Peptides against a protein of PDB entry 3HTU. Designs and how they scored, part 32

Target 1, 75 residues: chain A of PDB entry 3HTU
Amino acid sequence: RRPEEWGKLIYQWVSRSGQNNSVFTLYELTNGEDTEDEEFHGLDEATLLRALQALQQEHKAEIITVSDGRGVKFF

## One batch from the design tools (peptide; aimed at target 1 H59 E62 G71 K73)

Design b2_p28_3_s4 (made by RFdiffusion4, then SolubleMPNN; from b2_p28_3, 15 letters changed)
Fold by OpenDDE base, seed 5:
Structure b2_p28_3_s4 (fold): chain B 75 residues (1-75), chain A 28 residues (1-28)
Amino acid sequence: as target 1 above (75 residues)
Amino acid sequence: MEEEERRKREELAKKVKEKGKSLSKPVP
């Protein structure tokens, strides 16, 4: 899958599960309990980041950067 | 190693969530 396709799957989960306006670390998205049954569970961080960047271009997400890592807020 | 990594992830999560809660939907 392309990053944009992964982004679509991730955002579909966000929307359907009512996780809009929620904030996740990248680890929580791909390794957390909330996404265990999702196709993107276990996705490598590099691909995840590209997917989230695609969503950010569509104003559906904002990648958050702090001193020691990254996360994302979905809208 | 596991305990340290878990602690680091938890601390990162706190920082990310604290910063993220103030973010609003991007304006085009």
Scores: peptide ipSAE 0.678, ipTM 0.902, DockQ to the pose 0.843
OpenDDE base, seeds 1, 2, 3, 4: peptide ipSAE 0.675, 0.673, 0.673, 0.675; ipTM 0.902, 0.901, 0.900, 0.901

Design b2_p28_4 (made by RFdiffusion4)
Pose (drawn by RFdiffusion4):
Structure b2_p28_4 (pose): chain A 75 residues (1-75), chain P 28 residues (1-28)
Amino acid sequence: as target 1 above (75 residues)
Amino acid sequence: FEAEQAELKAEAEEYAREHEAEMEARAE
């Protein structure tokens, strides 16, 4: 599955829960306790980063750099 | 490890609050 297909699925989960301006760690998206039964749970950080970059190009997410890791804000 | 993840989440939320206007402008 390509980066942008994960990106669409990641974006849909965020939009439907009312988290349209929520900030997330990349880890919590693929390994957190809220996304355990989600389809993207277990996705590697490299593919996730690429899916997030595709969303950023569509102005649907902003990737945040915080020293020892990565996070993301969704719009 | 759980404490490190909680610190990382707090730092990401603080950075997003400090750069909220620039981030909303880029999302437009």

Design b2_p28_4_s1 (made by RFdiffusion4, then SolubleMPNN; from b2_p28_4, 18 letters changed)
Fold by OpenDDE base, seed 3:
Structure b2_p28_4_s1 (fold): chain B 75 residues (1-75), chain A 28 residues (1-28)
Amino acid sequence: as target 1 above (75 residues)
Amino acid sequence: EKEKLEKLKKEIEKKAEENKEEMEKKAA
């Protein structure tokens, strides 16, 4: 899958999950318990980042960088 | 590890809110 395709799958999960939290660390997004049943679970961080960057271009996500790591906010 | 991740998430949430506030200030 291309990064854009991964992004689509991720955003579909966000939209359908019913979760009120829209902020995730990169780790919990692909390694957390909440995404265990998703196709993108276990996705490598490099590919994940590219997927999120694709979503960011569509204004569907914002990648946030802090001193201890990175996360994402979905819109 | 778990606690570190929680701390990281809180920092990200804080940064997200700061970004939002900054955008709101610029719009005012």
Scores: peptide ipSAE 0.489, ipTM 0.838, DockQ to the pose 0.460
OpenDDE base, seeds 1, 2, 4, 5: peptide ipSAE 0.473, 0.468, 0.451, 0.476; ipTM 0.831, 0.829, 0.821, 0.832

Design b2_p28_4_s2 (made by RFdiffusion4, then SolubleMPNN; from b2_p28_4, 16 letters changed)
Fold by OpenDDE base, seed 5:
Structure b2_p28_4_s2 (fold): chain B 75 residues (1-75), chain A 28 residues (1-28)
Amino acid sequence: as target 1 above (75 residues)
Amino acid sequence: EEEKLKELKEKIEKKAEENEKEMEEKAK
Protein backbone atom coordinates (compact mmCIF):
# COMPACT_ATOMS: atom_id res chain seq x y z
CA ARG B 1 0.00 0.00 0.00
CA ARG B 2 1.01 3.53 -0.64
CA PRO B 3 1.28 5.94 2.23
CA GLU B 4 -1.84 7.68 1.05
CA GLU B 5 -3.70 4.42 1.14
CA TRP B 6 -2.54 3.74 4.63
CA GLY B 7 -3.62 7.20 5.56
CA LYS B 8 -7.03 6.50 4.23
CA LEU B 9 -7.33 3.35 6.27
CA ILE B 10 -6.16 5.09 9.38
CA TYR B 11 -8.50 7.98 8.94
CA GLN B 12 -11.38 5.66 8.26
CA TRP B 13 -10.71 3.97 11.55
CA VAL B 14 -10.53 7.29 13.32
CA SER B 15 -13.75 8.46 11.77
CA ARG B 16 -15.70 5.29 12.35
CA SER B 17 -14.37 4.35 15.72
CA GLY B 18 -15.84 5.41 18.98
CA GLN B 19 -12.57 6.81 20.14
CA ASN B 20 -12.97 9.84 22.31
CA ASN B 21 -9.38 10.89 21.94
CA SER B 22 -8.40 12.45 18.69
CA VAL B 23 -4.78 12.65 19.70
CA PHE B 24 -2.46 9.69 19.55
CA THR B 25 1.16 8.95 19.95
CA LEU B 26 2.57 7.24 16.92
CA TYR B 27 3.21 4.18 19.00
CA GLU B 28 -0.31 4.16 20.32
CA LEU B 29 -1.71 4.36 16.85
CA THR B 30 0.14 1.38 15.47
CA ASN B 31 0.88 -0.63 18.58
CA GLY B 32 -1.94 0.26 20.88
CA GLU B 33 -4.75 -1.96 21.97
CA ASP B 34 -7.35 0.09 20.19
CA THR B 35 -5.92 -0.69 16.78
CA GLU B 36 -5.03 -4.33 17.27
CA ASP B 37 -7.60 -5.44 14.75
CA GLU B 38 -6.74 -2.84 12.16
CA GLU B 39 -4.68 -3.49 9.09
CA PHE B 40 -2.33 -0.71 9.98
CA HIS B 41 -1.48 -2.19 13.33
CA GLY B 42 2.20 -2.84 13.42
CA LEU B 43 2.87 -0.48 10.56
CA ASP B 44 6.41 0.77 10.54
CA GLU B 45 6.87 4.28 11.77
CA ALA B 46 8.37 5.55 8.57
CA THR B 47 5.40 4.49 6.52
CA LEU B 48 3.04 5.67 9.21
CA LEU B 49 4.58 9.07 9.19
CA ARG B 50 4.23 9.32 5.44
CA ALA B 51 0.64 8.26 5.72
CA LEU B 52 -0.04 10.89 8.32
CA GLN B 53 1.72 13.48 6.26
CA ALA B 54 -0.63 12.68 3.44
CA LEU B 55 -3.56 13.20 5.76
CA GLN B 56 -2.01 16.37 7.02
CA GLN B 57 -1.92 17.75 3.52
CA GLU B 58 -5.64 17.16 3.42
CA HIS B 59 -6.06 18.89 6.74
CA LYS B 60 -7.31 15.69 8.26
CA ALA B 61 -4.48 15.37 10.69
CA GLU B 62 -1.77 17.31 12.38
CA ILE B 63 1.52 15.70 13.19
CA ILE B 64 2.73 16.93 16.52
CA THR B 65 6.34 16.79 17.50
CA VAL B 66 7.59 17.24 21.01
CA SER B 67 10.98 16.78 22.56
CA ASP B 68 10.56 13.12 23.32
CA GLY B 69 8.38 11.89 20.52
CA ARG B 70 5.68 12.47 18.00
CA GLY B 71 1.98 12.10 17.77
CA VAL B 72 -0.95 13.08 15.69
CA LYS B 73 -4.22 14.85 16.09
CA PHE B 74 -7.00 13.89 13.77
CA PHE B 75 -9.65 16.26 12.56
CA GLU A 1 7.58 2.46 28.98
CA GLU A 2 3.87 2.76 29.33
CA GLU A 3 4.29 5.58 31.76
CA LYS A 4 6.58 7.34 29.37
CA LEU A 5 4.02 6.94 26.66
CA LYS A 6 1.41 8.49 28.89
CA GLU A 7 3.63 11.42 29.52
CA LEU A 8 4.33 11.72 25.84
CA LYS A 9 0.63 11.63 25.13
CA GLU A 10 0.05 14.44 27.56
CA LYS A 11 2.76 16.51 25.99
CA ILE A 12 1.31 15.93 22.58
CA GLU A 13 -2.15 16.89 23.75
CA LYS A 14 -0.82 20.03 25.29
CA LYS A 15 1.04 20.93 22.15
CA ALA A 16 -2.05 20.28 20.11
CA GLU A 17 -4.03 22.67 22.25
CA GLU A 18 -1.37 25.30 22.00
CA ASN A 19 -1.25 24.95 18.26
CA GLU A 20 -4.98 25.28 18.06
CA LYS A 21 -4.96 28.46 20.09
CA GLU A 22 -2.28 29.94 17.93
CA MET A 23 -4.18 29.16 14.80
CA GLU A 24 -7.34 30.62 16.23
CA GLU A 25 -5.56 33.80 17.07
CA LYS A 26 -4.16 34.03 13.59
CA ALA A 27 -7.58 33.53 12.15
CA LYS A 28 -9.00 36.54 13.97
Scores: peptide ipSAE 0.557, ipTM 0.865, DockQ to the pose 0.493
OpenDDE base, seeds 1, 2, 3, 4: peptide ipSAE 0.549, 0.552, 0.550, 0.548; ipTM 0.862, 0.864, 0.862, 0.862

Design b2_p28_4_s3 (made by RFdiffusion4, then SolubleMPNN; from b2_p28_4, 20 letters changed)
Fold by OpenDDE base, seed 2:
Structure b2_p28_4_s3 (fold): chain B 75 residues (1-75), chain A 28 residues (1-28)
Amino acid sequence: as target 1 above (75 residues)
Amino acid sequence: MEEERKKLQEEIKKLAEENAEKIEEKAK
């Protein structure tokens, strides 16, 4: 899958679960209990970041950087 | 490492709350 395709799957999950406007760490998205049944669970961080950057270009997400960690807010 | 991860998680979420308006503005 391309980053844009992963982004679509991630955003679909966010929307279905009613978590728009929520904040996640990158770890929570790929390793959290809430996403265990999602195809993007276990996705490598580099690919995840590219997927989120694609969503950011569409104004559907904003990546947050703190010190040595990153998170994302969905819209 | 687990405790460090949780600490970072809280830090990120706290920062997001404190800067909610700025984050939303960037997303427009």
Scores: peptide ipSAE 0.269, ipTM 0.776, DockQ to the pose 0.771
OpenDDE base, seeds 1, 3, 4, 5: peptide ipSAE 0.097, 0.101, 0.096, 0.085; ipTM 0.616, 0.611, 0.614, 0.593

Design b2_p28_4_s4 (made by RFdiffusion4, then SolubleMPNN; from b2_p28_4, 16 letters changed)
Fold by OpenDDE base, seed 5:
Structure b2_p28_4_s4 (fold): chain B 75 residues (1-75), chain A 28 residues (1-28)
Amino acid sequence: as target 1 above (75 residues)
Amino acid sequence: MKEKLEELKKKIEEKAEENEKEMEEKAK
């Protein structure tokens, strides 16, 4: 899958899930319990970032970087 | 690690909030 395709899958999950939190660490997004059944579970961080960047270009996500890591907010 | 991730998430949430405020201000 292309990063954009991964992004689509991720965003679909976000949109269709009953998740109250729209903010995720990158780790919990791909390694967390909530995404265990998703295709993107276990996705490598590099590909994940590209996927999220694609979503970010569409204003569907915001990659957030702090001193000790990164996360994402979905819109 | 879990604790670290929780703290990280908190920081991310805070940053997200800050970013939102900044964008709102710029939009005015």
Scores: peptide ipSAE 0.546, ipTM 0.860, DockQ to the pose 0.493
OpenDDE base, seeds 1, 2, 3, 4: peptide ipSAE 0.538, 0.540, 0.538, 0.537; ipTM 0.857, 0.857, 0.857, 0.857

Design b2_p28_5 (made by RFdiffusion4)
Pose (drawn by RFdiffusion4):
Structure b2_p28_5 (pose): chain A 75 residues (1-75), chain P 28 residues (1-28)
Amino acid sequence: as target 1 above (75 residues)
Amino acid sequence: STWRERLEAAGSEITSSSGTDEYYHASP
């Protein structure tokens, strides 16, 4: 599955829950306790990072750099 | 944690996506 297909699925989960301006760690998206039964749970951080970059190009997400890791804000 | 607080603070400063290859950097 390509980066942008994950990106569409990641974006749909965020939008439907009312988290349209929420901030997430990349870890929590693929390994957190809220996303356990989500389809993207277990996705590697490299593919996730690319899916997020595709969303940022569509102005749907902004990737945040916080010293020892990564996060993201969705719009 | 301090790291999480920095991430949430950086998120509050972001009003919209830049749409560029540049990432937003959190203040220390």

Design b2_p28_5_s1 (made by RFdiffusion4, then SolubleMPNN; from b2_p28_5, 15 letters changed)
Fold by OpenDDE base, seed 2:
Structure b2_p28_5_s1 (fold): chain B 75 residues (1-75), chain A 28 residues (1-28)
Amino acid sequence: as target 1 above (75 residues)
Amino acid sequence: SEFLKRLEEAGKKIKEASGTSESFVAEP
């Protein structure tokens, strides 16, 4: 899958699960219990980041960067 | 573990930074 396709899957989950306007660490998104049944569970961080960047271009997400890690807010 | 501790600390910082707008933190 292309990053944009991963982004679509991720955002579909966000919308279906009512997680809009929620904040995740990148680790929670791909390694958390809430996403165990999702296709993007276990996705490598590099691909995840590109997927989220694609969503960010569509104003559906915002990547949050702090000194100790990264997260994302979905809209 | 040290790894899990770092994750927790990073998460706190990220979630605090996200507090600049209305949002909620999802459970892991």
Scores: peptide ipSAE 0.206, ipTM 0.713, DockQ to the pose 0.090
OpenDDE base, seeds 1, 3, 4, 5: peptide ipSAE 0.194, 0.188, 0.194, 0.195; ipTM 0.705, 0.703, 0.709, 0.708

Design b2_p28_5_s2 (made by RFdiffusion4, then SolubleMPNN; from b2_p28_5, 11 letters changed)
Fold by OpenDDE base, seed 2:
Structure b2_p28_5_s2 (fold): chain B 75 residues (1-75), chain A 28 residues (1-28)
Amino acid sequence: as target 1 above (75 residues)
Amino acid sequence: SEERERLLAAGSQITAASGTSESFVAEP
């Protein structure tokens, strides 16, 4: 899958689960219990980041960088 | 975790209007 395609799957989950305006660590998205049944579970972080960057271009997410990690907020 | 708390704090200051669309997307 292309990053944009992964982004679509991720955002679909966000929308279905009512997680809009929520913040996640990158680990939570791909390794968390809440996404165990999603196709993007287990996705490598590099690919995940590219997927989120694609969503960011669409103003559907913003990648957050703090002193000790990264996360994402969905809109 | 402290990381999550910092992310929540940072995220609370971000809105769709204030967000940035600048990014680089590469094929996996």
Scores: peptide ipSAE 0.326, ipTM 0.759, DockQ to the pose 0.312
OpenDDE base, seeds 1, 3, 4, 5: peptide ipSAE 0.308, 0.310, 0.307, 0.313; ipTM 0.749, 0.748, 0.747, 0.749; seed 1 fails the geometry check

Design b2_p28_5_s3 (made by RFdiffusion4, then SolubleMPNN; from b2_p28_5, 14 letters changed)
Fold by OpenDDE base, seed 4:
Structure b2_p28_5_s3 (fold): chain B 75 residues (1-75), chain A 28 residues (1-28)
Amino acid sequence: as target 1 above (75 residues)
Amino acid sequence: SELMERLLAAGKKIKEASGTSESFVAEP
């Protein structure tokens, strides 16, 4: 899958599970219990980041960078 | 675990950086 396709799957999960306006670390998005049954579980962080960047271009997500790491907010 | 503690701490910081009080951080 292309990053844009991963982004679509991720956002579909966000929308269907009612996680809009929620904040995730990148780790818990792909390694957390809440996404264990999702196709994007275990996705490498580099590909995840590209997927989220695609969503960010669509104003569906915002990648957040702090001193200790990165996360994402979904809209 | 230490991992859980780090993730929770990071999540809190990320939430604060998001600039919205209505946002919530999902648990790992």
Scores: peptide ipSAE 0.193, ipTM 0.721, DockQ to the pose 0.114
OpenDDE base, seeds 1, 2, 3, 5: peptide ipSAE 0.128, 0.190, 0.172, 0.189; ipTM 0.672, 0.717, 0.700, 0.724

Design b2_p28_5_s4 (made by RFdiffusion4, then SolubleMPNN; from b2_p28_5, 14 letters changed)
Fold by OpenDDE base, seed 3:
Structure b2_p28_5_s4 (fold): chain B 75 residues (1-75), chain A 28 residues (1-28)
Amino acid sequence: as target 1 above (75 residues)
Amino acid sequence: SELDKRLEEAGKLITEASGTSESFVAPP
């Protein structure tokens, strides 16, 4: 899958689960219990980041970088 | 623990993000 396709799957999950306007660490998205049944579970962080960047271009997400890590806010 | 570390990180991200809901998913 292309990053944009991964992004679509991720955002679909966010929307379906009512997680819009929520913040996640990148780890939570691919390793969290709530995504165990999702296709993007276990996705490598590099690909995940590219997927989220694609969503960011669409104004559906914002990647957050703090001193202690990275996360994402979905809209 | 790693869980505590992830929760702490998530908390910092939430703090820096504005307009977020109270919905939160704990890391494993």
Scores: peptide ipSAE 0.090, ipTM 0.646, DockQ to the pose 0.090
OpenDDE base, seeds 1, 2, 4, 5: peptide ipSAE 0.083, 0.084, 0.090, 0.073; ipTM 0.629, 0.649, 0.630, 0.644

Design b2_p28_6 (made by RFdiffusion4)
Pose (drawn by RFdiffusion4):
Structure b2_p28_6 (pose): chain A 75 residues (1-75), chain P 28 residues (1-28)
Amino acid sequence: as target 1 above (75 residues)
Amino acid sequence: STTMEETLKTMAETYAAEHDDEMLARAE
């Protein structure tokens, strides 16, 4: 599955729950306890980063750099 | 490991709050 297909699925989960301006760590998206039964749970950070970069190009997400890791804000 | 993840989340939320206007301009 390509980066942007994950991006669409990631974006749909965020939009439907009312988290349209929420901030997430990349880890908690693929390994957190809220996303356990989500389809993207277990996705590697590299593919996730690319899916997020595709969303950023569509102005749907902003990737945040915080020293020892990565996060993301969705719009 | 849980404490480290909670710290990272707090830092990410602080950064997003400090740069909220710039991030909203880029989202437009």

Design b2_p28_6_s1 (made by RFdiffusion4, then SolubleMPNN; from b2_p28_6, 23 letters changed)
Fold by OpenDDE base, seed 1:
Structure b2_p28_6_s1 (fold): chain B 75 residues (1-75), chain A 28 residues (1-28)
Amino acid sequence: as target 1 above (75 residues)
Amino acid sequence: MKEEREKLLKKIKEKAEKNKKELEEKAK
């Protein structure tokens, strides 16, 4: 899958689970209990980041990077 | 606006800390 395709799957999960406007760590998306049954569970961080960047270009997400951690907010 | 961002960052940091603990537990 291309990063954009992964982004689509991730965003669909966020929308269907009613978690729009929620904040996640990158870890929670790929290693959290809430996504254990999702295809993107276990996705490597590099690919995840590219997927989120694709969503960010579409104004569907905002990646937040700070010294003590990284997160993403979905819109 | 700044206050909202600070709140957001705080939330992320708190989540990150919890995630770190989970990783540490899995590593044991």
Scores: peptide ipSAE 0.368, ipTM 0.810, DockQ to the pose 0.058
OpenDDE base, seeds 2, 3, 4, 5: peptide ipSAE 0.367, 0.361, 0.359, 0.360; ipTM 0.808, 0.806, 0.807, 0.806

Design b2_p28_6_s2 (made by RFdiffusion4, then SolubleMPNN; from b2_p28_6, 23 letters changed)
Fold by OpenDDE base, seed 3:
Structure b2_p28_6_s2 (fold): chain B 75 residues (1-75), chain A 28 residues (1-28)
Amino acid sequence: as target 1 above (75 residues)
Amino acid sequence: MEKKRKELLEKIKKKAEENKEELEKKAK
């Protein structure tokens, strides 16, 4: 899958599960309990970041960087 | 490790709120 295709799957989960306007660390998004049944569970961080960047271009997500790591807010 | 991840999440949430407040101030 291409990054934008992964992004689509991620955002579909966000919308269907009512996670809009929520914040995640990159780790819990792909390794957390809430996404265990999703296709993108276990996705490598590099590909995840590219997927989120695609969503960010569509104003569906905001990647947030702090000193200790990165996360994302979904809209 | 879990504690560190929770601390990171709180930092990210704080940053997200700061970004939102900044946008709201510019809108007025």
Scores: peptide ipSAE 0.529, ipTM 0.852, DockQ to the pose 0.469
OpenDDE base, seeds 1, 2, 4, 5: peptide ipSAE 0.438, 0.337, 0.518, 0.384; ipTM 0.809, 0.739, 0.848, 0.770

Design b2_p28_6_s3 (made by RFdiffusion4, then SolubleMPNN; from b2_p28_6, 22 letters changed)
Fold by OpenDDE base, seed 2:
Structure b2_p28_6_s3 (fold): chain B 75 residues (1-75), chain A 28 residues (1-28)
Amino acid sequence: as target 1 above (75 residues)
Amino acid sequence: EKEKLEELKKKIEEKAEKNKEKLEEKAK
């Protein structure tokens, strides 16, 4: 899958689960308990970041960098 | 009505700390 395709899957999950406007760490998205049954669970961080950047280009997400890593807010 | 950046950063930092605690717990 291309990053944009992964982004679509991730955003669909966020929308279906009613978590728009919620904040996640990158770890939670790919390693969290809430996404264990999702196709993107276990996705490598590099690909995940590219996927989120694609969503950010569409104004559907905002990647936030903090001292202990990165997170993302979905819109 | 977009949430302020500093508020978002704080939330992420808090989540990161929780993630760390979970990882440490699993490592025991």
Scores: peptide ipSAE 0.446, ipTM 0.807, DockQ to the pose 0.074
OpenDDE base, seeds 1, 3, 4, 5: peptide ipSAE 0.392, 0.316, 0.406, 0.411; ipTM 0.794, 0.761, 0.795, 0.799

Design b2_p28_6_s4 (made by RFdiffusion4, then SolubleMPNN; from b2_p28_6, 22 letters changed)
Fold by OpenDDE base, seed 3:
Structure b2_p28_6_s4 (fold): chain B 75 residues (1-75), chain A 28 residues (1-28)
Amino acid sequence: as target 1 above (75 residues)
Amino acid sequence: EKEKLEELLEKIKKKAEENKKELEEKAK
C-alpha cells in the first residue's frame, strides 16, 4: 500500500470509531489496544508519518511535534 | 504500553491547545 492508502484506512478508523478531533501519539496509533484489529496496526513509523502527512495535505490531520516526540490531531 | 507514553501524550495535547490559542489570536 502507498502512504496515501494507509492514510485512508487510518482516517476511516478515526471516523468509524468517533475519534475525530482527538489527539494521538504515533505509537498508540500502530501499537495501542484500540487499533489491535486494524490493518495498520504494527505499521512502521516512517510509513505512518508519510500517511499522516498525506492526510495533513487534505486538512484531515495535523502532525504535532514536541521536543521529545510527535503526535497527530485528527479533524 | 510504552514507557513515558502518558507523559508524551500530555505534552502533545498541551501543545495542540497552545497552537489552537495562537491561531485564535492571529485570527483577531
Scores: peptide ipSAE 0.145, ipTM 0.618, DockQ to the pose 0.425
OpenDDE base, seeds 1, 2, 4, 5: peptide ipSAE 0.136, 0.138, 0.139, 0.142; ipTM 0.607, 0.608, 0.615, 0.618

Design b2_p28_7 (made by RFdiffusion4)
Pose (drawn by RFdiffusion4):
Structure b2_p28_7 (pose): chain A 75 residues (1-75), chain P 28 residues (1-28)
Amino acid sequence: as target 1 above (75 residues)
Amino acid sequence: EEIEERKEEFEENLEEYQEELREKFEEE
């Protein structure tokens, strides 16, 4: 599955829950306790990063750099 | 214009977002 197909699925989960301006770590998206029964749970950070970059190009997410890791804000 | 305004607001609040993320990293 390509980066942008994960991007669409990630974006849909965020939008439907009312987290349209929420900030997330990349880890908690693929490994957190809220996303355990989500389809993208277990996705590697590299592919997730690319899926997020595709969303950023669509102005649907902003990737945040915080020293020892990565996060993201969704719009 | 709306995208530029949202980006500006994001840059203004970036430090707060980074502090929030540091707390989450510690919890993880």

Design b2_p28_7_s1 (made by RFdiffusion4, then SolubleMPNN; from b2_p28_7, 13 letters changed)
Fold by OpenDDE base, seed 5:
Structure b2_p28_7_s1 (fold): chain B 75 residues (1-75), chain A 28 residues (1-28)
Amino acid sequence: as target 1 above (75 residues)
Amino acid sequence: SEIEKKKKEFEEKLEEYKKLLKKKLEKL
């Protein structure tokens, strides 16, 4: 899958699960309990980041980097 | 859980970031 395709799957999960406007660490999305049954569970962080960047271009997410890590907010 | 704690910490940092951003935007 291309990054934008992964992004679509991730955002679909966010929408279906009612997680819009929620904040996640990158780890939660691919390793958390809430996504164990999702296709993107276990996705490597580099690919995840590219996917989220694609969503950010569509104004569906915002990636925030702080001194001790990164996270994302979905809209 | 530990993950939930990390999430909460990030949310707090995000809110702080947004506050700072809004303050900067007020000067534009």
Scores: peptide ipSAE 0.070, ipTM 0.552, DockQ to the pose 0.044
OpenDDE base, seeds 1, 2, 3, 4: peptide ipSAE 0.061, 0.069, 0.065, 0.061; ipTM 0.556, 0.539, 0.516, 0.549

Design b2_p28_7_s2 (made by RFdiffusion4, then SolubleMPNN; from b2_p28_7, 13 letters changed)
Fold by OpenDDE base, seed 5:
Structure b2_p28_7_s2 (fold): chain B 75 residues (1-75), chain A 28 residues (1-28)
Amino acid sequence: as target 1 above (75 residues)
Amino acid sequence: SEIAKKREEFEKKLEEYKEKLKEKLKEL
């Protein structure tokens, strides 16, 4: 899959899951319990970041770095 | 075991880090 395709899958999960918070660490998206049944679970961080960057171009997500960590907020 | 102990320590630190990060991200 291309990063854009991964981004679509991730955003679909965010939209349909009804999460109370749309804020995640990158680790939570690929290693968290909430995504264990998703195709993008276990995705390497580099590919994940590219996927999220694609979503950011569509104004569907915002990636931010805090100290030495990164997170994402979905819109 | 030492392995189990280190895993537990990692998980605790991870949760603390996540909370701090999420708090900052909510400002967006």
Scores: peptide ipSAE 0.046, ipTM 0.540, DockQ to the pose 0.073
OpenDDE base, seeds 1, 2, 3, 4: peptide ipSAE 0.045, 0.032, 0.042, 0.043; ipTM 0.535, 0.519, 0.516, 0.519

Design b2_p28_7_s3 (made by RFdiffusion4, then SolubleMPNN; from b2_p28_7, 16 letters changed)
Fold by OpenDDE base, seed 2:
Structure b2_p28_7_s3 (fold): chain B 75 residues (1-75), chain A 28 residues (1-28)
Amino acid sequence: as target 1 above (75 residues)
Amino acid sequence: SEIEKKLEELKKRLEELKEKLKERLKEL
């Protein structure tokens, strides 16, 4: 899958689960229990980041960077 | 157990990171 395709899957989950406007760490998205049944569970962080960047370009997400890691807010 | 301790540590770190992210978000 291309990054934008992964992004679509992720955003679909966010929307279906009512997680819009919520903040996640990258770890939570791919390793959390809430996404265990999702296709993107276990996705490597590099690919995840590219996917989220694609969503960010569409103004559907904003990647947040702090000294100790990264997260994302979905819109 | 050691595994449980590690899990607890990771969960704590995760929560701390989330708080940092939320605080950073407030600044945006």
Scores: peptide ipSAE 0.093, ipTM 0.589, DockQ to the pose 0.076
OpenDDE base, seeds 1, 3, 4, 5: peptide ipSAE 0.083, 0.051, 0.084, 0.079; ipTM 0.583, 0.539, 0.579, 0.568

Design b2_p28_7_s4 (made by RFdiffusion4, then SolubleMPNN; from b2_p28_7, 16 letters changed)
Fold by OpenDDE base, seed 5:
Structure b2_p28_7_s4 (fold): chain B 75 residues (1-75), chain A 28 residues (1-28)
Amino acid sequence: as target 1 above (75 residues)
Amino acid sequence: SEIEKKREEFEKELEELKKLLKERLKKL
C-alpha cells in the first residue's frame, strides 16, 4: 500500500471508532490495544508518518513533535 | 531478567512522553 492508502485506512478507523478530535502518540496507533485488529497495526513508523502527513495535507490530522517524540491529533 | 527490566524502563519513559505529547496535542 502507498502511504496515502494507509492514511485512508487509519482515518476510516478514527471515524468508525469515534476517535475524531482525539490525540495519539505514533506508537499508540500502531502498537496500542485499540488498534490490534486493524490492518495498520504493526506498521513501521516511517510509513505511518508518511500516511499521517498525507492526512495532514487534507486537514484531517495534525502532527507535532515534542521533545524526541511525535504525536497526532485527528479532526 | 535484564531484558525485562529494560522493557519496564522503556515503558515508563514512553508513558511520560505520552503525557507530554497529549497535553500539547489537546491544545490544537
Scores: peptide ipSAE 0.147, ipTM 0.622, DockQ to the pose 0.073
OpenDDE base, seeds 1, 2, 3, 4: peptide ipSAE 0.140, 0.133, 0.143, 0.134; ipTM 0.610, 0.608, 0.603, 0.593

Design b2_p28_8 (made by RFdiffusion4)
Pose (drawn by RFdiffusion4):
Structure b2_p28_8 (pose): chain A 75 residues (1-75), chain P 28 residues (1-28)
Amino acid sequence: as target 1 above (75 residues)
Amino acid sequence: HEEEKEEFLEHLEEYEEEVEEKLEEERE
């Protein structure tokens, strides 16, 4: 599955819950306790990072760099 | 999209702090 197909699925989960301006760690998206029964749970950080970059190009997400890790804000 | 970017940049430090707190909790 390509980066952008994960991106569409990630974006849909964020939009439907009312988290349209929420900030997330990349870890909590693929490994957190809210996304356990989500389809993207267990996705590696490299592919997740590319899927997020595809969303950023569509102005649907902004990747945040915080010292020892990564986060993301969705729009 | 330009306005959303400007609003994001105005609150960027708050967002960095929020991510930092979450990363610290994940390390526990």

Design b2_p28_8_s1 (made by RFdiffusion4, then SolubleMPNN; from b2_p28_8, 12 letters changed)
Fold by OpenDDE base, seed 4:
Structure b2_p28_8_s1 (fold): chain B 75 residues (1-75), chain A 28 residues (1-28)
Amino acid sequence: as target 1 above (75 residues)
Amino acid sequence: MEEKKKEFEEKLEEYKKKVEEKLKELKK
C-alpha cells in the first residue's frame, strides 16, 4: 500500500470510531488496543508518518512534534 | 495557533505518560 492508502485506512477508522478531533501518539495508532483489529496495526513508524503526512496535506490531520516525541490530531 | 499547539502538547504528554505506564506494567 502507498502512504496515502494507509492514510485513508487510518482516517476511516478515526471516522468510524468517532475519534475526530482526538489526539494520539504515533505509538497508540499502531500499537494501541483500540486498533488491534485494524489493518494498520503494527505498521512501521516510517510508513505511518508518511501516511499521516498525506492526511496532513489534506487538512485531515496535524502532526505535532514535541521535545520527546510526536503525535497527531485528526480533524 | 501557539495556544492550540500547547493544548495538543498537553494531551500528547498525557497520553505518552499513560502508554509508558502501561508498558511498565507489561514489563513486570
Scores: peptide ipSAE 0.049, ipTM 0.523, DockQ to the pose 0.168
OpenDDE base, seeds 1, 2, 3, 5: peptide ipSAE 0.047, 0.032, 0.028, 0.028; ipTM 0.548, 0.535, 0.529, 0.528

Design b2_p28_8_s2 (made by RFdiffusion4, then SolubleMPNN; from b2_p28_8, 16 letters changed)
Fold by OpenDDE base, seed 1:
Order: C-alpha cells, then sequence, then structure tokens
Structure b2_p28_8_s2 (fold): chain B 75 residues (1-75), chain A 28 residues (1-28)
C-alpha cells in the first residue's frame, strides 16, 4: 500500500470510532490496544509517518513533535 | 507482559506531554 492508502485506512478508523479531534502518539496508533484489529496495526513508524504526512496535506491531521517523541491530532 | 506494560506507561506519559504541548500552542 502507498502512504496515502494507509492514511485513508487510519483516518477511516478515527472517523468511525468517533475520535476526531483526538491526539495520539505514533506508538499508540500502531501498537495500542484500540487498533489491534486494524490493518495498520504493527505498521512501521516510517510508513506511518508518511501516511500521516499525506493526511496533513489534506488538512485532516497535524503531526506534533515534542522532545519526548511524536504524535498526531486528527481533524 | 512486563515489557508491554512498560511501553504502555511510557506511551501514556508521552501522550500527556503531547496534549499539554498542543494545548499550550492553542493558547498562544
Amino acid sequence: as target 1 above (75 residues)
Amino acid sequence: MEKKLEEFKKNLEKYKELVRKRLEELKK
């Protein structure tokens, strides 16, 4: 899958679970309990980041970078 | 497992920090 396709799957999950405007760490998205049944669970961080960057270009997400790591806010 | 628990706790701490930082940015 292309990063854009992964982004679509991730955003679909966020939307159908009613978690728009929520903040996640990158770890939470791919390793969290809430996404265990999702296709993107276990996705490598590099691909995940590219997927989120694609969503960011569509104004559907904002990547957050802090000293302790990275996260994302979905819109 | 202990490893998963440690990672979960670490993730939770990072989440709290991310939220805090985001809120601070929105307040500016």
Scores: peptide ipSAE 0.076, ipTM 0.590, DockQ to the pose 0.040
OpenDDE base, seeds 2, 3, 4, 5: peptide ipSAE 0.041, 0.074, 0.027, 0.025; ipTM 0.551, 0.586, 0.495, 0.505

